# Peptides against a protein of PDB entry 3V4O, part 49

Target 1, 234 residues: chain A of PDB entry 3V4O
Amino acid sequence: DQPLAKDKVALLIGNMNYREHPKLKAPLVDVYELTNLLRQLDFKVVSLLDLTEYEMRNAVDEFLLLLDKGVYGLLYYAGHGYENFGNSFMVPVDAPNPYRSENCLCVQNILKLMQEKETGLNVFLLDMCRKRNDYDDTIPILDALKVTANIVFGYATCQGAEAFEIQHSGLANGIFMKFLKDRLLEDKKITVLLDEVAEDMGKCHLTKGKQALEIRSSLSEKRALTDPIQGTEY

## One batch from the design tools (peptide; made by RFdiffusion4, then SolubleMPNN)

Design b2_p13_3_s1 (from b2_p13_3, 6 letters changed)
Fold by OpenDDE base, seed 5:
Structure b2_p13_3_s1 (fold): chain B 234 residues (1-234), chain A 13 residues (1-13)
Amino acid sequence: as target 1 above (234 residues)
Amino acid sequence: GPPPLKLQSYSPE
């Protein structure tokens, strides 16, 4: 009994050329490579780089318009970020220094909106730091999530920890994407796939004890990124 | 300002 997706849609955001924060390099390569992989999986992919707050919010809105009942939605983000009180915040390139939650996009709010679309699967791949932002003491009040049992978070690092890109003479992947890209096309339940990525990344001596993949999921069905799309929506 | 929230590290190799 092969599970089917109504459609498969992905939004990939890579922020690197920050105005008031250290510039990054890996998001360019990571977004490019992930785009090619997801297209091989028949995802409809929108890939964007260096988005302002306004542009990020618009991109998310447009992404949500493509979601509907049974659709697989995947959001990938690479850039600066933080986590306060269990809420993940993506930092736009025009964010001030210091930035606060009002300057950023809350991932859990996006999840809530995806649940309203009655999606078949919600996957978040967050390649950002998860340290507390000491300059933001705001406690966000979020709407209660529904019990949909179709949610998967792949955090590039542990709670309270940092995510890294390794500097080389040329461009290279961030640590998370370095290992994710090698397994992404495998026909496996998404949580199983990410678990294997976690083991691969755990063998990396460069980030041992500094960065580890965290999988947070509520997924009651065997769903994979390789699941076929029903109908003629390829 | 806040520290960089995606760190860039130099490879020891």
Scores: peptide ipSAE 0.134, ipTM 0.714, DockQ to the pose 0.114
Fold by OpenDDE base, seed 3:
Structure b2_p13_3_s1 (fold): chain B 234 residues (1-234), chain A 13 residues (1-13)
Amino acid sequence: as target 1 above (234 residues)
Amino acid sequence: GPPPLKLQSYSPE
């Protein structure tokens, strides 16, 4: 019983050139490489770089419009971010210093909206820090999520920890993408795939004790990124 | 300001 996707859609965002925060480098390469990989997996991919708050919100809205019943949705983000009270916030390039939740996009809110579309799979790959933002004491009240059992979070780092990119004279992958890209095309359940990535990352002495992949999932079906699109040859 | 979210580490090589 091969699971089928009605369609496969991905939104990739890489924020680097922040106006009021340290600039990054790896998101450029990471988004580019992930784009190519996901296209090989027959994803419809929208890849965007250096988005303002307005642009990010619009991109997410457009992404949601492409989602429907049975569609696989994947959101990848590389850039600055934080996590307060279990909620992940992506930071736009025009975010003020300091930024607050009102300046950022809450991933869990996006998840709620994806659930409303009755998607077949919701994958979040978040290559950002997960440290608490002490400048934002607001406790977010989010809408309750449905029990859809089709959710996978791949956090580039542990809760409360930081994510890293390797500093080179040239461009290089972030730590997460360095290992993810080697396994992304494997025909395996997405949680199994990410678990293997976690093991690979765990063997890296460069970030040992500093960064570790965290998988949070509620996935009751054997869904893989390699699952064929309904109506196609498989 | 807030700390950077994605830190750069020096490559050993």
Scores: peptide ipSAE 0.124, ipTM 0.715, DockQ to the pose 0.132; fails the geometry check
Fold by OpenDDE base, seed 4:
Structure b2_p13_3_s1 (fold): chain B 234 residues (1-234), chain A 13 residues (1-13)
Amino acid sequence: as target 1 above (234 residues)
Amino acid sequence: GPPPLKLQSYSPE
């Protein structure tokens, strides 16, 4: 009775070494750990670090080529970002200062393209800030989304808020991944899983009142990252 | 205190 995936594919992007913006540390560890976890879930995982705009666009294109009817697609991004008019923009490492939408990748555009592939599930995990970019007044014109009822967004922070990493002498996880990694392998509906992560994160005194997980979903089926791939026995 | 800012959108000071 449980849902089946035709295949499971994930693209993980961690941007840290920005040329014109503050450098980050956590994406390295976060991408690494998430890669390991998703592979345990039988995802085909492509993990990339420090991508330029050109490289990011190519990575997304290649990711889309792996998607097809019934395939589970997961996009994870850790890096600088912003949100204007409800649209999320991932910032490449070679983005200028200041950056604009033309320099960045719009997540909602990627979602539209994923819908065209008739995927079974579309999951976005966005570990980025969601503050408005005051230097970008562009209003993106996006194509209308289809009603597929298979979309899940996990935002590392609230709308208009910032995301943080844990301060240590060495490398450490961001707040989002710190809690996500402990539950990601659980056999639960993805929205339920993220809700539990949100509760765990809410107990973190370091980011209380500053960072909270936001879940935005339209998921009409009990889809889980643990769902088996069709034609395989696990 | 709060952890250092990990990720950010560009914002003027």
Scores: peptide ipSAE 0.088, ipTM 0.733, DockQ to the pose 0.212; fails the geometry check
Fold by OpenDDE base, seed 1:
Structure b2_p13_3_s1 (fold): chain B 234 residues (1-234), chain A 13 residues (1-13)
Amino acid sequence: as target 1 above (234 residues)
Amino acid sequence: GPPPLKLQSYSPE
């Protein structure tokens, strides 16, 4: 009954030193901590910081090359972002001000490509704002997604809302990672795990009424990040 | 305390 992963691969991107937009701090710490946790879960992890558009696209391409039938794929992004018409856009550090979809990476496009790889699980953890970019009214024409029932989105915030960092004298986690890191190693279905993270985050007085975790999933199997890799014993 | 730092997106102001 235990689901198996053929392999487990994660791409973590943290953008903070933007050229034309406010600089961030938390992505550095968040990517680092998440990297260590995912490696404990036997993920092959590529962690990158401060990527240009070109570098981000290349990183995604390389990530996709590591995906295949039954592979668990996880994409984490921390940085500026926006959401237009249900499409999430990750903003590279060299994005112009203002930026448009052509300057950014569409998460749903990545999902489509992941589905073509016949992955066992597709997890997106998006620690970014989801406010609409009013400057860009372009509606992306995306191909219909396949019905794979193996998709999980963990949004750090609700639609139309912002995501926040915790301000301390030193480096600190973003709100999402602060709570995610405490539960990530738990042997639970990923949607259950994220639901618990959402409850923990809901108790944070700093973001009450400002930020709440949203889980969007189509996951018909009890898949967990702790699922063993096929052919390996733990 | 001070408000949290935004992981903000661009929006015309």
Scores: peptide ipSAE 0.089, ipTM 0.728, DockQ to the pose 0.241

Design b2_p13_3_s2 (from b2_p13_3, 7 letters changed)
Fold by OpenDDE base, seed 4:
Structure b2_p13_3_s2 (fold): chain B 234 residues (1-234), chain A 13 residues (1-13)
Amino acid sequence: as target 1 above (234 residues)
Amino acid sequence: GPPPEKLQSFSPE
């Protein structure tokens, strides 16, 4: 009686070597570890690092080509970002300073395109800041979303807040991935899984009062990342 | 003990 996926496809983007903005470290490790975990879950994973605007748009286009009716689609992004008017913008490594929406990729636009593919599940894991970009007053005009009841957003931080990585001499995870990786393989509804991650993150003294996981979902079925692919035996 | 951990924001600001 459990839900089945026609296929499972993930696009992971980690931007860290920005040209005009502070460099990051965590995206490298986070993308690597998440790639390994999602492959264990039988996702077809495309993992990319340090993408320009052109490369990011191409990657999203290619990702969308892999989506179809009943396919589970997962988009993970780690890097600089901002949120204006409820719209999340991923910042390419070649974005100018300051950057504007025209230089960035809007997550909600990607969601709209995913809905057109009639996917079985749309998961967005956004490890980026969600502060308003005061240098961009553009109000994006987005197409209306369909009522598909198969959407899950995992924001590494709450609205208006920042996402953080642990800074030391070596490589370390971002705060979000630090806790997500410990539970990602659990056979649970994705919203329940993320809720548990949120509780684990809430116990971290480093980010108390600074970063908290936000889950935004419209998911009417018990969909899990562990759901088997149709026609396959596990 | 280990050196104190420091947070770095994913914000360019």
Scores: peptide ipSAE 0.220, ipTM 0.753, DockQ to the pose 0.845
Fold by OpenDDE base, seed 1:
Structure b2_p13_3_s2 (fold): chain B 234 residues (1-234), chain A 13 residues (1-13)
Amino acid sequence: as target 1 above (234 residues)
Amino acid sequence: GPPPEKLQSFSPE
């Protein structure tokens, strides 16, 4: 009854040193910590910081090449972003001010491409704002997604809301990663795990009324990040 | 005491 992964691959992107936008701090620490955790879960992890549009697109392309039938794919992004009409856009560090969809990477487009790979699980962890970009009125025309029932979105914040990082005297995690890292290694269905993270985050006095985790999933199987890779014994 | 915690938005503005 234990679900198996053909392989487990993760792409982690943390953008913080923006050229035309406010600089961030948390992505550095968040990517590093998540990398270590996912490697403990036997993920093949590619972690990249401060990517230009060109570099981000290349990274996604390379990530997609590692995906195949039954492979678990996880995309984590920490940085500036926006959401227009239900489409999430990751902002490269060289994006202009203001940026438009043409300057950014659409997560839903990546999902479509992941589905074409017949992956076993598609997990998106998006630690970015989800406010509408008023400077971009483009309505993306996306092809219909396949019904794969293996998709999980963990949004660091609610639709139309902002994601935050905690500022101390030194480097600190973003709010999402602060709580995610404590549970990520648990052997639980990924949606259950994220739900527990959401509850933990909900107890944070700093973000009450400001940030709340949103889980969006179509996951019909009990798949976990801890699922063993096919042909391996642990 | 420790410096107070503050939030920084990931918003570009």
Scores: peptide ipSAE 0.198, ipTM 0.744, DockQ to the pose 0.838
Fold by OpenDDE base, seed 3:
Structure b2_p13_3_s2 (fold): chain B 234 residues (1-234), chain A 13 residues (1-13)
Amino acid sequence: as target 1 above (234 residues)
Amino acid sequence: GPPPEKLQSFSPE
């Protein structure tokens, strides 16, 4: 049986022009290209750049309002970030130096809220570094997650490692998006698709030994980004 | 200041 999505909604955030941290370049192009691809997949896409903490929280709230039972939700983030104790933190452009968890958005908290909406699929594509923030010693206590078996994390890099962008005089993709964009439209289970992206990235000599895609999933159904929306022709 | 957790830029081959 062909899995169906009630709807497909994506929030894409690219943070580049940080006030207290080094500026980035790749998020601009990456968000743009991913937006176009997801729209081809009939996602309703909200794409935002250079969000403050307040704006990011509002964007996530609005995104969550669009989620409901059976809806596919996809969150993409490109920017500064860190990972402490298995929790991923997205850094707003107005984050202080140093930043702490209270200044950032915790992805796992967003996941919890998505689960409450009884979504059909929760996809997180995180193009950020995953090194520990030594300036934040807070151990987060997160609410327990439900067993929904509909979760996919695509980390641009391994735990404790860095994510990279290609340095050009102009704008270029990050390494993750460079390979993701070539396969994103394929009609495959999302974990299979990402696994193929991982293999492609693994063949890249630019980041060999520096960056590798990590897939973390609990997905019991053959869900794909190409799955048709219920009530449409398919 | 502390080193940022950032995307790193490097020269393409």
Scores: peptide ipSAE 0.148, ipTM 0.716, DockQ to the pose 0.121
Fold by OpenDDE base, seed 5:
Structure b2_p13_3_s2 (fold): chain B 234 residues (1-234), chain A 13 residues (1-13)
Amino acid sequence: as target 1 above (234 residues)
Amino acid sequence: GPPPEKLQSFSPE
C-alpha cells in the first residue's frame, strides 16, 4: 500500500549576502544542488536567494498558497538563525544588528499555517545555528499546534549549537548539505533517511563535538520524499 | 592536494 502525495511542493531559501552580518558562501551551492535533487523527486521547487524580510514573508505566503490537503510541503533554509525557547528564527538579509524576533521569520508559525492547509507531510530542513539570541528576550506566544503526526524537522545542528560551512579555495557545501545530498534520493521513510545522514555526518572529523544533526519528528506513517504524486501532477 | 579545510560558523558572532 504505497502512500501517495496530492502534490509535492518545496520552498528553498538561501541567505548569504547579509547587510549587517557576516556573509556566507555555502547557501548558494546548497540551494542549487538541493533544487536539482528535489526536482528529480518531482517536487515543484521555488528556489530563492538573499531575501529581505518582506521578500521572505511573501515567499512563504506564496508557498502556502500551493499547499492543500494531502500535499507534501518542504521548507529548506540556509543562513543565519537562532533558537529561543524552542522556536526557530530564520534571519533575512536586511535584518539589523542585533536582530530580534520581529525582524525574523518563526518556523513554528509557518508550521501552524501548514497544518491549517491539512498537508500530508511537513518537512523542515534548517541549516542554521540554534544558539540563543541574547539580544532578544521576547517570549513568543504561539498558537497551539494540531496533532497531525506528519511533521519532520531536520536540524543541521543540535540545540544550543552552531552550524558550519567549509571554507575552501572554491565554493563548498555546508556540513549538513554535504551529507544530505548523498542520500536524499533514497526511497526510505524520511526519518530513516535523516538518521542515516546523521550517522554519516557524525563521522566527519571536522565537526566532531561541534555539530550534530537533530531529528525531531512526529510521523505516524511511512512517508518518503520519493512517494508518488496522485493523478497527473508530475 | 586540495587546500586545508576550515569551518565557518553560520552564527553572526
Scores: peptide ipSAE 0.206, ipTM 0.750, DockQ to the pose 0.802

Design b2_p13_3_s3 (from b2_p13_3, 7 letters changed)
Fold by OpenDDE base, seed 4:
Structure b2_p13_3_s3 (fold): chain B 234 residues (1-234), chain A 13 residues (1-13)
Amino acid sequence: as target 1 above (234 residues)
Amino acid sequence: SAPPEKLQSFSPE
């Protein structure tokens, strides 16, 4: 009765050393910790830091090559970003100031490509700001998505809001990863797991009224990150 | 109580 994954593949991107934008700290630790957790869940994990636009596009292309029918695909991004017209844009480290959509990677475009692979599950964990970019009036024309009912978005912050990291001399997690890492290994439907993370984050006084986890999903099956890979015994 | 902490936005603005 338990859902099975043909395989489990994750691409983790952490951008922090921006050339024309403020540098970040949390992506380093967040990518590292998430990598270790996902590997414990038998994900094949590719973790990359400080990617240029060219490198990010190549990484996504390589990630897509690993996807196939029934494969669980997870994309995690930590860095600068924005959201225009419901489309999420990940900002490469070499993006100009100001940046535009042509300089960035659109998450929804990646989702479309993942759907073409007939994946079993598509999970996006986006630890980035979701404010509108006033310097970009481009309206992206996206291909229509298929009705696959296997999509989960975990936004580190709500629409129009900012994501935060704790600022101090040492290394620390972003707010999202701070709570996600404590529950990621739980054998629960991914939407239920993220809901619990949202509650934990909601108790954080630092980000009360500033950052809240948003879950957007179309998931018709009880899919979990702990789901076993087909043909393997755990 | 823990010392006060400061947040840094992931926004370039």
Scores: peptide ipSAE 0.219, ipTM 0.751, DockQ to the pose 0.808
Fold by OpenDDE base, seed 1:
Structure b2_p13_3_s3 (fold): chain B 234 residues (1-234), chain A 13 residues (1-13)
Amino acid sequence: as target 1 above (234 residues)
Amino acid sequence: SAPPEKLQSFSPE
């Protein structure tokens, strides 16, 4: 009954040193900590910081090349972002001010490409704001997604809301990663795991009324990040 | 006497 992954691959992107936008701090620590955790889960992890548009697109392309039938794919992004008409856009560090969809990477487009790989699981962890970009009225025309029932979105915040990082005297996690890292290694269905993270985050007095985790999933199987890789014994 | 925690938005504005 234990689901198996053909392989497990993760791409982690943390953008913080923006050229034309406010600099962030949390992505550095968040990417590092998540990298270590996912490696403990036997993910092949590519972690990148401060990517330009060109570099981000290349990273995604390379990530997609590692995906195949039954492979677990996880994309984590921490940085500036926006959401227009249900489409999430990751903002590269060299994005202009203001930026438009043409300057950014659409997560739903990546999902479409992941589905074409017949992956076993598609997980998106998006630690970015989801406010509408008023400078971009473009309505993306996306092809219909396949019904794969293997998709999980963990949004660090609700639609139209902002994601935050905690500022201390030193480096600190973003709010999402602060709670995610405590549960990520648990052997639970990924949606259950994220739901528990959401509850933990909900107890944070700092973000009450400001940030709440949103889980959007179509996952018909009990798949977990802890699922063993096919042909391996642990 | 720990410094108060601050939130920084990931919003570009």
Scores: peptide ipSAE 0.205, ipTM 0.745, DockQ to the pose 0.846
Fold by OpenDDE base, seed 5:
Structure b2_p13_3_s3 (fold): chain B 234 residues (1-234), chain A 13 residues (1-13)
Amino acid sequence: as target 1 above (234 residues)
Amino acid sequence: SAPPEKLQSFSPE
């Protein structure tokens, strides 16, 4: 009994050329490579780089318009970020220094909106730091999430830790994408796939004791990124 | 022959 997706839609955001924060390099390569992989999986992919707060919010709004009942939604983000009180915040390139939650996009708010669309699968791949932002003491009040049992978070690093990219003579992947890209096309339940990526990354001598993949999921069905799209939506 | 690798944090600090 092969599970089916109504459609498969992905939004990829890579922020690297920050105005008030250190510039990054990996998001350029990571977004490009992930785009090619997801298209091979028949995802409809929108890939964007260096988004301001306004542009990020618009991109998310447009992404949500493509979601509907049974649709697989995937959000990938690479850039600066932080985590306060269990909430993940993506930092736009025009964010001030220091930034606060009002300057950033809360991933859990996006999840809430995706649940309202009755999606078949919600996947978040977050290649960002998860350290506490000491300059923001705001406690966000979030709406209660529904019990949909179709949520997967792939955090590039564990709670309270940092995510890294490799500095090389040329362009290189972030640590997370370096290992994710090797397994992404495998026909496996998404949580199983990410678990294998976690083991591969755990063998990396560069990030041993510094960065570890965290999988946070509530997924009651065997859903894979390779699941076919029903109908003529290929 | 590959140059040495160095980690750069995604943290703004």
Scores: peptide ipSAE 0.207, ipTM 0.746, DockQ to the pose 0.809
Fold by OpenDDE base, seed 3:
Structure b2_p13_3_s3 (fold): chain B 234 residues (1-234), chain A 13 residues (1-13)
Amino acid sequence: as target 1 above (234 residues)
Amino acid sequence: SAPPEKLQSFSPE
């Protein structure tokens, strides 16, 4: 049986021009290329760059409004970030230095809200560092998640590690997107697809020993980004 | 303060 999506919605955020932190380059290209790919997959894509905390929270809220039962939701983030106690935090461009969790958006909180919408698939692609923020000692107490078995995390790097971009005179992809874009259109279960991306990335000598894709999933169905939208020809 | 978590840029081979 071919899995069907009620709809497919993606929010892509690329933060580069930070006010109090080093500027990045790759998110611009990565968001652009991922946007085009996801649109080919019939995703409704909202792509935003350089969001303040207020703008990021609003964008997430609007994204959540588009989610409903059976909808595929994909959140992509490229920018500064950190991970404390298993919780991933996306850093807005106006975050102070140092930033704390209260200044950032917690991905796991977004996941909880997505679960409440009874989505068909929740995909998080996080192209950010995952080192602990020593300036934030707050232990977050998050609400318990439901057992929905429809969750996929693609971390650009391992826990406690850094994510990299390729340095050129011009613009270039981050390491994660460099390999993801080559396989994203394949008609495969999303976890299988990401596993292949992980293998491809593993062959990259630039980041060998420095960056490796981590897949964390609880996906009981053969869901793919290529799954057709209900009511359309397939 | 220490530098924040960030994507790192490095020269390609």
Scores: peptide ipSAE 0.173, ipTM 0.711, DockQ to the pose 0.111

